# Peptides against a protein of PDB entry 5X9X: the designs that were tried, part 38

Target 1, 41 residues: chain A of PDB entry 5X9X
Amino acid sequence: SSVSELEQRLRDVKNTNSRFRKALMEKENELQALIRKLGPE

## One batch from the design tools (peptide; made by RFdiffusion4, then SolubleMPNN)

Design b2_p27_3_s4 (from b2_p27_3, 14 letters changed)
Fold by OpenDDE base, seed 3:
Structure b2_p27_3_s4 (fold): chain B 41 residues (1-41), chain A 27 residues (1-27)
Amino acid sequence: as target 1 above (41 residues)
Amino acid sequence: EREKLLKEIERLRKEMQALREEIEKLE
């Protein structure tokens, strides 16, 4: 139904957004680790 | 070495920007 399709689309957007936000956080953590490893030199 | 770290940092910065742009499209 139209309602079920809209609910599915909303779930898809939320799931994709959640995955992308998680990936972004992981990359932020990796970036900070690399910056620390780089050091001041 | 240091050069590899700098290249990896640049890669990550680009990937992070791409993710931010995709997140913006979902909003």
Scores: peptide ipSAE 0.533, ipTM 0.873, DockQ to the pose 0.742
Fold by OpenDDE base, seed 5:
Structure b2_p27_3_s4 (fold): chain B 41 residues (1-41), chain A 27 residues (1-27)
Amino acid sequence: as target 1 above (41 residues)
Amino acid sequence: EREKLLKEIERLRKEMQALREEIEKLE
């Protein structure tokens, strides 16, 4: 139905958003690790 | 190598900014 299709589209958007947020968090963690490795030098 | 670390950090910063922009579009 049109309602179920719209609900599916909303879920797809939310899933994409969640994946991007997860990727962002992973990159933040990697960034912090590299900053620590860089040190004060 | 410090230069390699700095380049990797800059790469990550750019990728993170792109992700932030995409997330904002989805909100």
Scores: peptide ipSAE 0.536, ipTM 0.874, DockQ to the pose 0.779
Fold by OpenDDE base, seed 1:
Structure b2_p27_3_s4 (fold): chain B 41 residues (1-41), chain A 27 residues (1-27)
Amino acid sequence: as target 1 above (41 residues)
Amino acid sequence: EREKLLKEIERLRKEMQALREEIEKLE
């Protein structure tokens, strides 16, 4: 039904959003690690 | 190598920006 399709789309958006937020956090951590490795020199 | 690190950092910055933009579209 239209309602069930909209509910599915909402779930898909939420899942995608969650995955992207997790990926962003992982990249932030990686970035910080690389910056530390870079050092002052 | 420092140059390689800088390139990797730049890559990550771009990828992070892309993710932020996609997240914003979903909000």
Scores: peptide ipSAE 0.532, ipTM 0.873, DockQ to the pose 0.763
Fold by OpenDDE base, seed 4:
Structure b2_p27_3_s4 (fold): chain B 41 residues (1-41), chain A 27 residues (1-27)
Amino acid sequence: as target 1 above (41 residues)
Amino acid sequence: EREKLLKEIERLRKEMQALREEIEKLE
């Protein structure tokens, strides 16, 4: 039904948003690790 | 090697910016 399709789309958006936020956090952590490795040199 | 680290940092910064833009679209 149209309602079930809209509910599915909403879930898909939320899931995608969650995955992207997680990926961003992981990259932020990796970035900070690389910056620390880079050092003051 | 420092140069390799700098290149990797640049890559990550670009990828992070892309993710931020996509997240903004979903908000």
Scores: peptide ipSAE 0.536, ipTM 0.873, DockQ to the pose 0.737

Design b2_p27_4_s1 (from b2_p27_4, 14 letters changed)
Fold by OpenDDE base, seed 3:
Structure b2_p27_4_s1 (fold): chain B 41 residues (1-41), chain A 27 residues (1-27)
Amino acid sequence: as target 1 above (41 residues)
Amino acid sequence: ELKEQIERLKKEKEEIENEIKKNEEEM
């Protein structure tokens, strides 16, 4: 049904954003590690 | 080098943040 399709779309978007937030966290962690390596340079 | 990697990561973060924002605007 249209309702079930909309619910599925919403779940898909939420799942995608969840993956993006995880990737963002990993990139932030890597970024901070590199900044620490850079140090006073 | 480190500086180039840092700038690349900043760009990639921005791209992800923009995609999240677009998806949230659909809701």
Scores: peptide ipSAE 0.579, ipTM 0.889, DockQ to the pose 0.824
Fold by OpenDDE base, seed 2:
Structure b2_p27_4_s1 (fold): chain B 41 residues (1-41), chain A 27 residues (1-27)
Amino acid sequence: as target 1 above (41 residues)
Amino acid sequence: ELKEQIERLKKEKEEIENEIKKNEEEM
């Protein structure tokens, strides 16, 4: 049904954003590690 | 080179943040 399809699309978007947030966290962690490595340079 | 890596990561973060924002606007 149209409702079921919309609910599925919403779930798919939420799942995609969850993966993006995880990737973002990983990049932030890497970024902070590099910043600390760079130091006062 | 560390500075280049840092700038690449900043850009990639911005791209992901923009995609998240776009998806949230759809909801």
Scores: peptide ipSAE 0.578, ipTM 0.889, DockQ to the pose 0.826
Fold by OpenDDE base, seed 1:
Structure b2_p27_4_s1 (fold): chain B 41 residues (1-41), chain A 27 residues (1-27)
Amino acid sequence: as target 1 above (41 residues)
Amino acid sequence: ELKEQIERLKKEKEEIENEIKKNEEEM
């Protein structure tokens, strides 16, 4: 149904964003590690 | 080198943040 399709689309977007937030956290962790490694250069 | 890696990561973060924002506008 139209309602079920809209609900599915919303779930898909939320799941995509959840994965993006995880990737973002991993990149932030890597970034901070590199910044610490670089030091006050 | 490290500075280039840092700048690449910053750019990639920004791109992901922009995609998250666009998806949130659909909700």
Scores: peptide ipSAE 0.578, ipTM 0.889, DockQ to the pose 0.831
Fold by OpenDDE base, seed 5:
Structure b2_p27_4_s1 (fold): chain B 41 residues (1-41), chain A 27 residues (1-27)
Amino acid sequence: as target 1 above (41 residues)
Amino acid sequence: ELKEQIERLKKEKEEIENEIKKNEEEM
């Protein structure tokens, strides 16, 4: 149904954003590690 | 080279943040 399709699209967007937030966290962790390694440069 | 890696990560974060924002606006 149209409602079911719209609900699925909403779930897909939420799932995509969940993956993006995970990737963002991983990049932030790596970034902070590199910043600490760089030190007082 | 650490500085270059840092700048790449910052750019990638910004791109992801923009996509998240775009998707949130569709909801």
Scores: peptide ipSAE 0.579, ipTM 0.889, DockQ to the pose 0.830

Design b2_p27_4_s2 (from b2_p27_4, 16 letters changed)
Fold by OpenDDE base, seed 4:
Structure b2_p27_4_s2 (fold): chain B 41 residues (1-41), chain A 27 residues (1-27)
Amino acid sequence: as target 1 above (41 residues)
Amino acid sequence: DLEAQIERLRKEQQEIENEIERNEKLM
């Protein structure tokens, strides 16, 4: 049904955002590692 | 170049954040 489709789309968006937040965290971890490596330079 | 790598990652983060914001606006 249209309602079920909309609910599914909403879940898909939420799942996508969850993946994006995970990606942000991973990139942040990488950034911090690089920053530590950069150090005083 | 470490500074260039850092800047690239920050830009990638910003792009992801923009997409998150768009999706949150839809909800």
Scores: peptide ipSAE 0.592, ipTM 0.896, DockQ to the pose 0.847
Fold by OpenDDE base, seed 2:
Structure b2_p27_4_s2 (fold): chain B 41 residues (1-41), chain A 27 residues (1-27)
Amino acid sequence: as target 1 above (41 residues)
Amino acid sequence: DLEAQIERLRKEQQEIENEIERNEKLM
């Protein structure tokens, strides 16, 4: 049904955002490692 | 260059944040 399709789309968006948040965390970890390598400026 | 790499990562994070924000506006 149209309602079921919309609910599925909403779930897909939520899942996508969850993946994006995980990617942000991974990039943040990488950033912090690089910042530590850079040291005090 | 470490500083350049840091800047690239920050830009990539911003792009992802923009996508998240757009998706959240759909919900």
Scores: peptide ipSAE 0.592, ipTM 0.896, DockQ to the pose 0.831
Fold by OpenDDE base, seed 3:
Structure b2_p27_4_s2 (fold): chain B 41 residues (1-41), chain A 27 residues (1-27)
Amino acid sequence: as target 1 above (41 residues)
Amino acid sequence: DLEAQIERLRKEQQEIENEIERNEKLM
């Protein structure tokens, strides 16, 4: 049904955004590691 | 160099955020 299709699309978008947020976190971890290398150590 | 890597990662993060925002607007 149109409702079930819309619900599926919504789930797919939410899953995609969840993966994107995970990627952001991984990149942030990398950023912080690099920033620490630039730090006064 | 490290600064270039940091800048690249920040740009990549911004691109991902743009995609997230686009998806959220579609919802």
Scores: peptide ipSAE 0.592, ipTM 0.896, DockQ to the pose 0.848
Fold by OpenDDE base, seed 1:
Structure b2_p27_4_s2 (fold): chain B 41 residues (1-41), chain A 27 residues (1-27)
Amino acid sequence: as target 1 above (41 residues)
Amino acid sequence: DLEAQIERLRKEQQEIENEIERNEKLM
């Protein structure tokens, strides 16, 4: 149904954003590692 | 070059944040 489709789309967007937030965290961890490596130079 | 790598990662983070914001506006 149209309602079920809208609910699915909402779930898909939420899942996508959840993955993006995880990716941000992973990139932040990488950034911090590089920053720490740069610091002692 | 570490500074260049840091800059690239920050730009990638900004792009992801922009996509998150766009998706949140669609919800």
Scores: peptide ipSAE 0.592, ipTM 0.896, DockQ to the pose 0.872

Design b2_p27_4_s3 (from b2_p27_4, 17 letters changed)
Fold by OpenDDE base, seed 1:
Structure b2_p27_4_s3 (fold): chain B 41 residues (1-41), chain A 27 residues (1-27)
Amino acid sequence: as target 1 above (41 residues)
Amino acid sequence: DLLEQIERLKKEQEEIENEIKKNEELM
């Protein structure tokens, strides 16, 4: 049904955003590691 | 180059944040 399809799409968006937030955190960790490396070098 | 890598990561983060915001507008 249209309702079930909308619910599925919303779940997909939520899952996508969850993956994006994880990727964002990983990039932040890498960023901070590079910043620390930049200091002494 | 470390500065180049840092700027690239910051840009990628901004792109991800923009996608998150777009998706949140749907919810």
Scores: peptide ipSAE 0.558, ipTM 0.889, DockQ to the pose 0.863
Fold by OpenDDE base, seed 2:
Structure b2_p27_4_s3 (fold): chain B 41 residues (1-41), chain A 27 residues (1-27)
Amino acid sequence: as target 1 above (41 residues)
Amino acid sequence: DLLEQIERLKKEQEEIENEIKKNEELM
């Protein structure tokens, strides 16, 4: 049904955003590692 | 170099954040 399709689309969007948030975290970890390299060691 | 890598990562993060925001407009 149209309702079930919309619910599925919403789930798909949420899943996509979850993956994006994980990607952001990975990039942030890499970013912070690089920033630390710029500082005094 | 390190600065270039940092700026690239920041740009990539911004692009992802923009996509998240677009998706959140659907909710």
Scores: peptide ipSAE 0.557, ipTM 0.889, DockQ to the pose 0.838
Fold by OpenDDE base, seed 4:
Structure b2_p27_4_s3 (fold): chain B 41 residues (1-41), chain A 27 residues (1-27)
Amino acid sequence: as target 1 above (41 residues)
Amino acid sequence: DLLEQIERLKKEQEEIENEIKKNEELM
Protein backbone atom coordinates (compact mmCIF):
# COMPACT_ATOMS: atom_id res chain seq x y z
CA SER B 1 0.00 0.00 0.00
CA SER B 2 0.98 3.64 -0.36
CA VAL B 3 1.29 3.92 3.42
CA SER B 4 3.51 0.84 3.62
CA GLU B 5 5.69 2.20 0.80
CA LEU B 6 6.10 5.56 2.53
CA GLU B 7 6.94 3.83 5.81
CA GLN B 8 9.53 1.71 4.01
CA ARG B 9 11.06 4.78 2.34
CA LEU B 10 11.28 6.52 5.71
CA ARG B 11 13.03 3.50 7.23
CA ASP B 12 15.43 3.40 4.29
CA VAL B 13 16.33 7.08 4.75
CA LYS B 14 16.86 6.58 8.49
CA ASN B 15 19.07 3.55 7.85
CA THR B 16 21.07 5.52 5.27
CA ASN B 17 21.57 8.38 7.71
CA SER B 18 22.70 5.93 10.39
CA ARG B 19 25.34 4.61 7.98
CA PHE B 20 26.38 8.17 7.11
CA ARG B 21 26.81 9.03 10.79
CA LYS B 22 29.00 5.95 11.23
CA ALA B 23 31.08 7.03 8.22
CA LEU B 24 31.44 10.52 9.73
CA MET B 25 32.74 9.00 12.95
CA GLU B 26 35.27 6.88 11.06
CA LYS B 27 36.48 9.90 9.10
CA GLU B 28 36.70 11.93 12.30
CA ASN B 29 38.84 9.21 13.87
CA GLU B 30 41.14 9.28 10.85
CA LEU B 31 41.21 13.09 10.94
CA GLN B 32 42.21 13.12 14.59
CA ALA B 33 44.96 10.59 13.91
CA LEU B 34 46.37 12.87 11.20
CA ILE B 35 46.10 15.92 13.45
CA ARG B 36 48.10 14.07 16.10
CA LYS B 37 50.80 13.45 13.48
CA LEU B 38 50.98 17.18 12.78
CA GLY B 39 51.18 18.13 16.43
CA PRO B 40 53.89 17.47 18.96
CA GLU B 41 53.97 13.97 20.31
CA ASP A 1 51.00 15.40 2.48
CA LEU A 2 49.20 15.44 5.81
CA LEU A 3 47.48 18.79 5.25
CA GLU A 4 46.12 17.59 1.92
CA GLN A 5 44.75 14.46 3.57
CA ILE A 6 43.15 16.50 6.33
CA GLU A 7 41.47 18.82 3.83
CA ARG A 8 40.24 15.83 1.84
CA LEU A 9 38.68 14.27 4.93
CA LYS A 10 37.04 17.55 5.95
CA LYS A 11 35.54 17.86 2.48
CA GLU A 12 34.24 14.29 2.59
CA GLN A 13 32.69 14.95 5.99
CA GLU A 14 31.00 18.08 4.66
CA GLU A 15 29.54 16.11 1.75
CA ILE A 16 28.18 13.44 4.08
CA GLU A 17 26.74 16.06 6.43
CA ASN A 18 25.00 17.70 3.48
CA GLU A 19 23.46 14.37 2.48
CA ILE A 20 22.29 13.77 6.05
CA LYS A 21 20.67 17.21 6.16
CA LYS A 22 19.00 16.60 2.80
CA ASN A 23 17.58 13.31 4.06
CA GLU A 24 16.42 14.89 7.31
CA GLU A 25 14.45 17.45 5.30
CA LEU A 26 12.46 14.53 3.90
CA MET A 27 11.42 13.51 7.41
Scores: peptide ipSAE 0.555, ipTM 0.889, DockQ to the pose 0.853
Fold by OpenDDE base, seed 5:
Structure b2_p27_4_s3 (fold): chain B 41 residues (1-41), chain A 27 residues (1-27)
Amino acid sequence: as target 1 above (41 residues)
Amino acid sequence: DLLEQIERLKKEQEEIENEIKKNEELM
């Protein structure tokens, strides 16, 4: 049904955002590792 | 180099954050 399709689309968007937030965290961890390599300069 | 890698990651984060915001506006 149209309602079920809209609910599915909403779930898909939420799942996509969850994956994006995970990717942000992983990139942040990598950033911090690189920053530590730069040192205090 | 390290600075180039950092700037690339920061740009990628910004792009992802923009996509998140766009998706949140759909809800």
Scores: peptide ipSAE 0.558, ipTM 0.890, DockQ to the pose 0.837

Design b2_p27_4_s4 (from b2_p27_4, 14 letters changed)
Fold by OpenDDE base, seed 1:
Structure b2_p27_4_s4 (fold): chain B 41 residues (1-41), chain A 27 residues (1-27)
Amino acid sequence: as target 1 above (41 residues)
Amino acid sequence: ELEEKIERLRKEQEEIENEIKKNEELM
């Protein structure tokens, strides 16, 4: 139904955004590790 | 080279953030 399709689309967007937020966190962790390598040890 | 990798990561983060914002506007 149209309602079930809209609900599915909403779930898909939420799942996509959740995946993107995870990717941001992973990239941030890598970024900070690289920044630390540029600093004094 | 570390500086280039850092810059690429920052650009990728910006692109992902823009996609998240776009998706949130659709909701």
Scores: peptide ipSAE 0.587, ipTM 0.893, DockQ to the pose 0.866
Fold by OpenDDE base, seed 2:
Parts: C-alpha cells; sequence; structure tokens
Structure b2_p27_4_s4 (fold): chain B 41 residues (1-41), chain A 27 residues (1-27)
C-alpha cells in the first residue's frame, strides 16, 4: 500500500542516517588520533 | 601530510552532517 511504501522509505532514510552517524564517529576517531599526533605544533 | 588530512576529514564530516539534516527534514 501507499502507506507501507512511505513507511519503508522512512525506514530507509533512518537506516541511511544511522550509517552516516557511524561514518561521522569513525572520522572523528581518526581526527582525534591525527590531532594527538600533531601535538603542540 | 597531517594538516591536510585533518582538513579533508572535517570537510567530509560537514558534508555528511548536511545530508543527515536534509534527511531529518523528511521526517
Amino acid sequence: as target 1 above (41 residues)
Amino acid sequence: ELEEKIERLRKEQEEIENEIKKNEELM
């Protein structure tokens, strides 16, 4: 149904955002590691 | 080079954050 299709699209968007948030976390972890390597420079 | 990599990562984060915000407007 049109309702079930819209619900599926909403789930897909939520799943995409969850993957994006995971990617942000991974990039942040890498950033912090690089910042620590830079030190006081 | 560390500084350039840091800057690239920050730009990529900004792009992802913008996509998240756009998707949240659909909800």
Scores: peptide ipSAE 0.588, ipTM 0.893, DockQ to the pose 0.837
Fold by OpenDDE base, seed 4:
Structure b2_p27_4_s4 (fold): chain B 41 residues (1-41), chain A 27 residues (1-27)
Amino acid sequence: as target 1 above (41 residues)
Amino acid sequence: ELEEKIERLRKEQEEIENEIKKNEELM
């Protein structure tokens, strides 16, 4: 049904955002590791 | 040379953050 499709789309968006937030965290962890390698340079 | 990698990661984060914001507008 139309309602079921809308509910599915909402779930898909939420799942996508969850994956994006995880990706942001992973990139941030990598960034901080690289920054630490740079040190005072 | 790590500066370029850092800058790329920051840009990628910005792109992802923008997509998250767009998706949150749908909620």
Scores: peptide ipSAE 0.589, ipTM 0.893, DockQ to the pose 0.842
Fold by OpenDDE base, seed 5:
Structure b2_p27_4_s4 (fold): chain B 41 residues (1-41), chain A 27 residues (1-27)
Amino acid sequence: as target 1 above (41 residues)
Amino acid sequence: ELEEKIERLRKEQEEIENEIKKNEELM
């Protein structure tokens, strides 16, 4: 049904955003590690 | 170079955040 199709599209967007939020967290962890390595230089 | 890598990561985060915002506007 049209409702089930819209629900599926919404789930797909939510899943995509979940992956993006995970990627942001991984990049933030990498950033913090690099900042610590850079130190006061 | 560490500084260049940091700047690239910040830009990549900004791009991802923009995609998240775009997707959230669909909700």
Scores: peptide ipSAE 0.588, ipTM 0.893, DockQ to the pose 0.844

Design b2_p27_7_s1 (from b2_p27_7, 14 letters changed)
Fold by OpenDDE base, seed 3:
Structure b2_p27_7_s1 (fold): chain B 41 residues (1-41), chain A 27 residues (1-27)
Amino acid sequence: as target 1 above (41 residues)
Amino acid sequence: DLLEQIERLKKEKQEIENEIAKNEKEM
């Protein structure tokens, strides 16, 4: 049904955003590691 | 090179944040 399709799309978007947030966290961790190198070097 | 990497990561983060925001607006 239209409702079930919309619910599925919502789940898919949420799952996609969850993956993006994980990737974002990894980028932030890498960024912070590089910033720490920038300081003492 | 270190600064280049930092700027690249900042850009990549921004791109991801933009995608998240776009998806949230469509919900």
Scores: peptide ipSAE 0.598, ipTM 0.896, DockQ to the pose 0.812
Fold by OpenDDE base, seed 2:
Structure b2_p27_7_s1 (fold): chain B 41 residues (1-41), chain A 27 residues (1-27)
Amino acid sequence: as target 1 above (41 residues)
Amino acid sequence: DLLEQIERLKKEKQEIENEIAKNEKEM
């Protein structure tokens, strides 16, 4: 049904965004590691 | 170098954030 299809699309978008948020966190962690290297030893 | 890597990561983060924002408009 249209409702079930919309619910599926919503779940798919949420799952995609969850993966993006995880990737974003990984990028941030890498970024912070590099920023720390710019600081004094 | 480190600065180049930092700028690359900042760009990649922004691209991901843009995609998240686009998807959130669908919800």
Scores: peptide ipSAE 0.597, ipTM 0.896, DockQ to the pose 0.794
Fold by OpenDDE base, seed 5:
Structure b2_p27_7_s1 (fold): chain B 41 residues (1-41), chain A 27 residues (1-27)
Amino acid sequence: as target 1 above (41 residues)
Amino acid sequence: DLLEQIERLKKEKQEIENEIAKNEKEM
């Protein structure tokens, strides 16, 4: 049904955003590690 | 070098943030 299709699309968008937020966190972690390498050790 | 990698990551982060924002606007 149209309602079921809309619900599925919403779930898909939420799942996609969840994956993106995880990837974003991983990139932030990598970024901070590189920034620390620029500083004194 | 490290600066190049940092700038790459900053751009990649921005791209992901843009995609998240687009998806949130859809909702």
Scores: peptide ipSAE 0.596, ipTM 0.896, DockQ to the pose 0.821
Fold by OpenDDE base, seed 1:
Order: structure tokens, then C-alpha cells, then sequence
Structure b2_p27_7_s1 (fold): chain B 41 residues (1-41), chain A 27 residues (1-27)
């Protein structure tokens, strides 16, 4: 692969991981909300 | 139920974390 192709692949991976980190944060927030529901009402 | 939802979310988090880790190995 050319340098430009490698740079493009790196950008694609970074963009994908950025989306994954956002999704992960949302799932963590939902998880914590559900865990709090296990506590006394 | 609530516990089922929690376990599902934990699994989904782990899957995402695994994908992030795999992608970061490319860097």
C-alpha cells in the first residue's frame, strides 16, 4: 500500500473507534442507570 | 428482566471494547 492508502486506513480506523467510544459511553451510561435500579427504591 | 438487560449490556460493551482494541493494534 502507498503512504496515502495507509493514511486513509488510519483515518478510517480512528473514525470507527471514535464511533465505538461514543457507543461504549452510551452503553455504560445505560448500564449504570440499570444498576442503580437494583438498589432500594 | 433487569438482570438480563444488564448482562446483555455488559456483553455488548465487551464486544465494542474488543473491536476498539483490535483496531488500535493496527496503529
Amino acid sequence: as target 1 above (41 residues)
Amino acid sequence: DLLEQIERLKKEKQEIENEIAKNEKEM
Scores: peptide ipSAE 0.597, ipTM 0.895, DockQ to the pose 0.800

Design b2_p27_7_s2 (from b2_p27_7, 15 letters changed)
Fold by OpenDDE base, seed 1:
Structure b2_p27_7_s2 (fold): chain B 41 residues (1-41), chain A 27 residues (1-27)
Amino acid sequence: as target 1 above (41 residues)
Amino acid sequence: SLLEKIEQLKKEQQEIENEIKENEKLM
C-alpha cells in the first residue's frame, strides 16, 4: 500500500472506533437507565 | 423483560469493546 492508502486506512479505523465508542456510551446509558428501573433505589 | 434487555446490552457492550480492541491493533 502507498503511504496515502495507509493514512486513509488509519483514518478509517479511527473513525470506526469513534463511532463504536459513541455506541458503547449509548449502550451504557441505556443499561444504567434499566438498572435504575430494576433497583430498589 | 428488563433482565433480558440488560443481558443483551451487556453482550453488545462486550462485542463493541472487542471490535474497538481489534481495530486498535491496526493503528
Scores: peptide ipSAE 0.066, ipTM 0.601, DockQ to the pose 0.858
Fold by OpenDDE base, seed 4:
Structure b2_p27_7_s2 (fold): chain B 41 residues (1-41), chain A 27 residues (1-27)
Amino acid sequence: as target 1 above (41 residues)
Amino acid sequence: SLLEKIEQLKKEQQEIENEIKENEKLM
């Protein structure tokens, strides 16, 4: 049904956003690690 | 509504995706 399709789309977007937030955090941590390596010297 | 919530989360998804891409360019 249209309702079940919208519910599925909502779940898919939430799951994707959760994965993206985790990936972004990891990239931010990696960037900060590089800054800490390059900055103090 | 459910549709409005999906649209809002899709906008957030695009923003996060753009932030990831920009962060990758800085590395």
Scores: peptide ipSAE 0.094, ipTM 0.692, DockQ to the pose 0.039
Fold by OpenDDE base, seed 5:
Structure b2_p27_7_s2 (fold): chain B 41 residues (1-41), chain A 27 residues (1-27)
Amino acid sequence: as target 1 above (41 residues)
Amino acid sequence: SLLEKIEQLKKEQQEIENEIKENEKLM
């Protein structure tokens, strides 16, 4: 049904957003680790 | 509504994707 399709799309977007937030956090952590290794610039 | 919520989350997704791309350029 149209309602079930909208609910599925909502779940898919939420799942994608959650994955991207995790990826962003991992990239930020990697960047900060590199900054610490390079020292003050 | 469900449609409004989907639109909001898609906007947030695009913002996060842009931030990821910018972070990748810095590394």
Scores: peptide ipSAE 0.088, ipTM 0.686, DockQ to the pose 0.039
Fold by OpenDDE base, seed 2:
Structure b2_p27_7_s2 (fold): chain B 41 residues (1-41), chain A 27 residues (1-27)
Amino acid sequence: as target 1 above (41 residues)
Amino acid sequence: SLLEKIEQLKKEQQEIENEIKENEKLM
């Protein structure tokens, strides 16, 4: 692959991982909220 | 149930983490 193609692939991976990290954070926040509901009030 | 939802979210988290790890190998 050319340098330009590799740079494009790197950008694509970084963008995808950024979205995945955001999704993971949202799932963690939801999970923690549910765990708190299961705990003593 | 809330327990079932927690289990499902944990599964989804693991799947996302696995995808991140695989994509990081491409960098």
Scores: peptide ipSAE 0.096, ipTM 0.640, DockQ to the pose 0.857

Design b2_p27_7_s3 (from b2_p27_7, 14 letters changed)
Fold by OpenDDE base, seed 3:
Structure b2_p27_7_s3 (fold): chain B 41 residues (1-41), chain A 27 residues (1-27)
Amino acid sequence: as target 1 above (41 residues)
Amino acid sequence: DLLKKIEELRKTQEEIENKIKENEELM
């Protein structure tokens, strides 16, 4: 049904955003590691 | 090159954040 399809699309978008947020975290971890290399230590 | 990599990561994060925002606007 149209409702079922919309619900599925919503779930797909949420899942995609979840993956994006995970990617952001991974990039942030990498970024912070590099920033620490720039530091005095 | 270290600073360039940091810049690239920030740019990538911005792009991902924009995609998230776009998707959130669809919800």
Scores: peptide ipSAE 0.542, ipTM 0.888, DockQ to the pose 0.791
Fold by OpenDDE base, seed 1:
Structure b2_p27_7_s3 (fold): chain B 41 residues (1-41), chain A 27 residues (1-27)
Amino acid sequence: as target 1 above (41 residues)
Amino acid sequence: DLLKKIEELRKTQEEIENKIKENEELM
């Protein structure tokens, strides 16, 4: 149904955003590691 | 080049953040 399709799309968007937020955190961790390396070297 | 890599990562983060914002506008 249209409702079930909309619910599925909403779930897909939420799942995608969850993955994006995880990716952001991983990139931030990498950034901080590089920044710390840049400081002493 | 660490500075270049940092810049690239910041750019990637900005792109991801924009995608999140676009998706949140759909909700």
Scores: peptide ipSAE 0.536, ipTM 0.886, DockQ to the pose 0.833
Fold by OpenDDE base, seed 5:
Structure b2_p27_7_s3 (fold): chain B 41 residues (1-41), chain A 27 residues (1-27)
Amino acid sequence: as target 1 above (41 residues)
Amino acid sequence: DLLKKIEELRKTQEEIENKIKENEELM
């Protein structure tokens, strides 16, 4: 149904954003590792 | 180049953040 399709789209967007947030965390971890190579704080 | 890589990662993060914001407007 149209309602079921909209609910599915909403779930898909939420799942996509969850994956994006995980990707951001991974990129931040990589960034911090590289920043540490610049020298001590 | 270390600084270049850091810049590229920050750019990638900004792009992902923008996608998240755009998706949140759909909810």
Scores: peptide ipSAE 0.536, ipTM 0.886, DockQ to the pose 0.762
Fold by OpenDDE base, seed 2:
Structure b2_p27_7_s3 (fold): chain B 41 residues (1-41), chain A 27 residues (1-27)
Amino acid sequence: as target 1 above (41 residues)
Amino acid sequence: DLLKKIEELRKTQEEIENKIKENEELM
């Protein structure tokens, strides 16, 4: 049904955003590791 | 080059954040 299709699309968007947020965290972790290398030991 | 990589990471994060915002407009 149209409703079920819309619900599915909404879930897909939410899942995609969840993956994006995970990617952001991974990039931030990498970034912080690099920043620490720039600083004094 | 660490600074170059940092800049690239920040750029990538900005692009991902923009995609998230676009998707949030659909919700």
Scores: peptide ipSAE 0.538, ipTM 0.887, DockQ to the pose 0.821

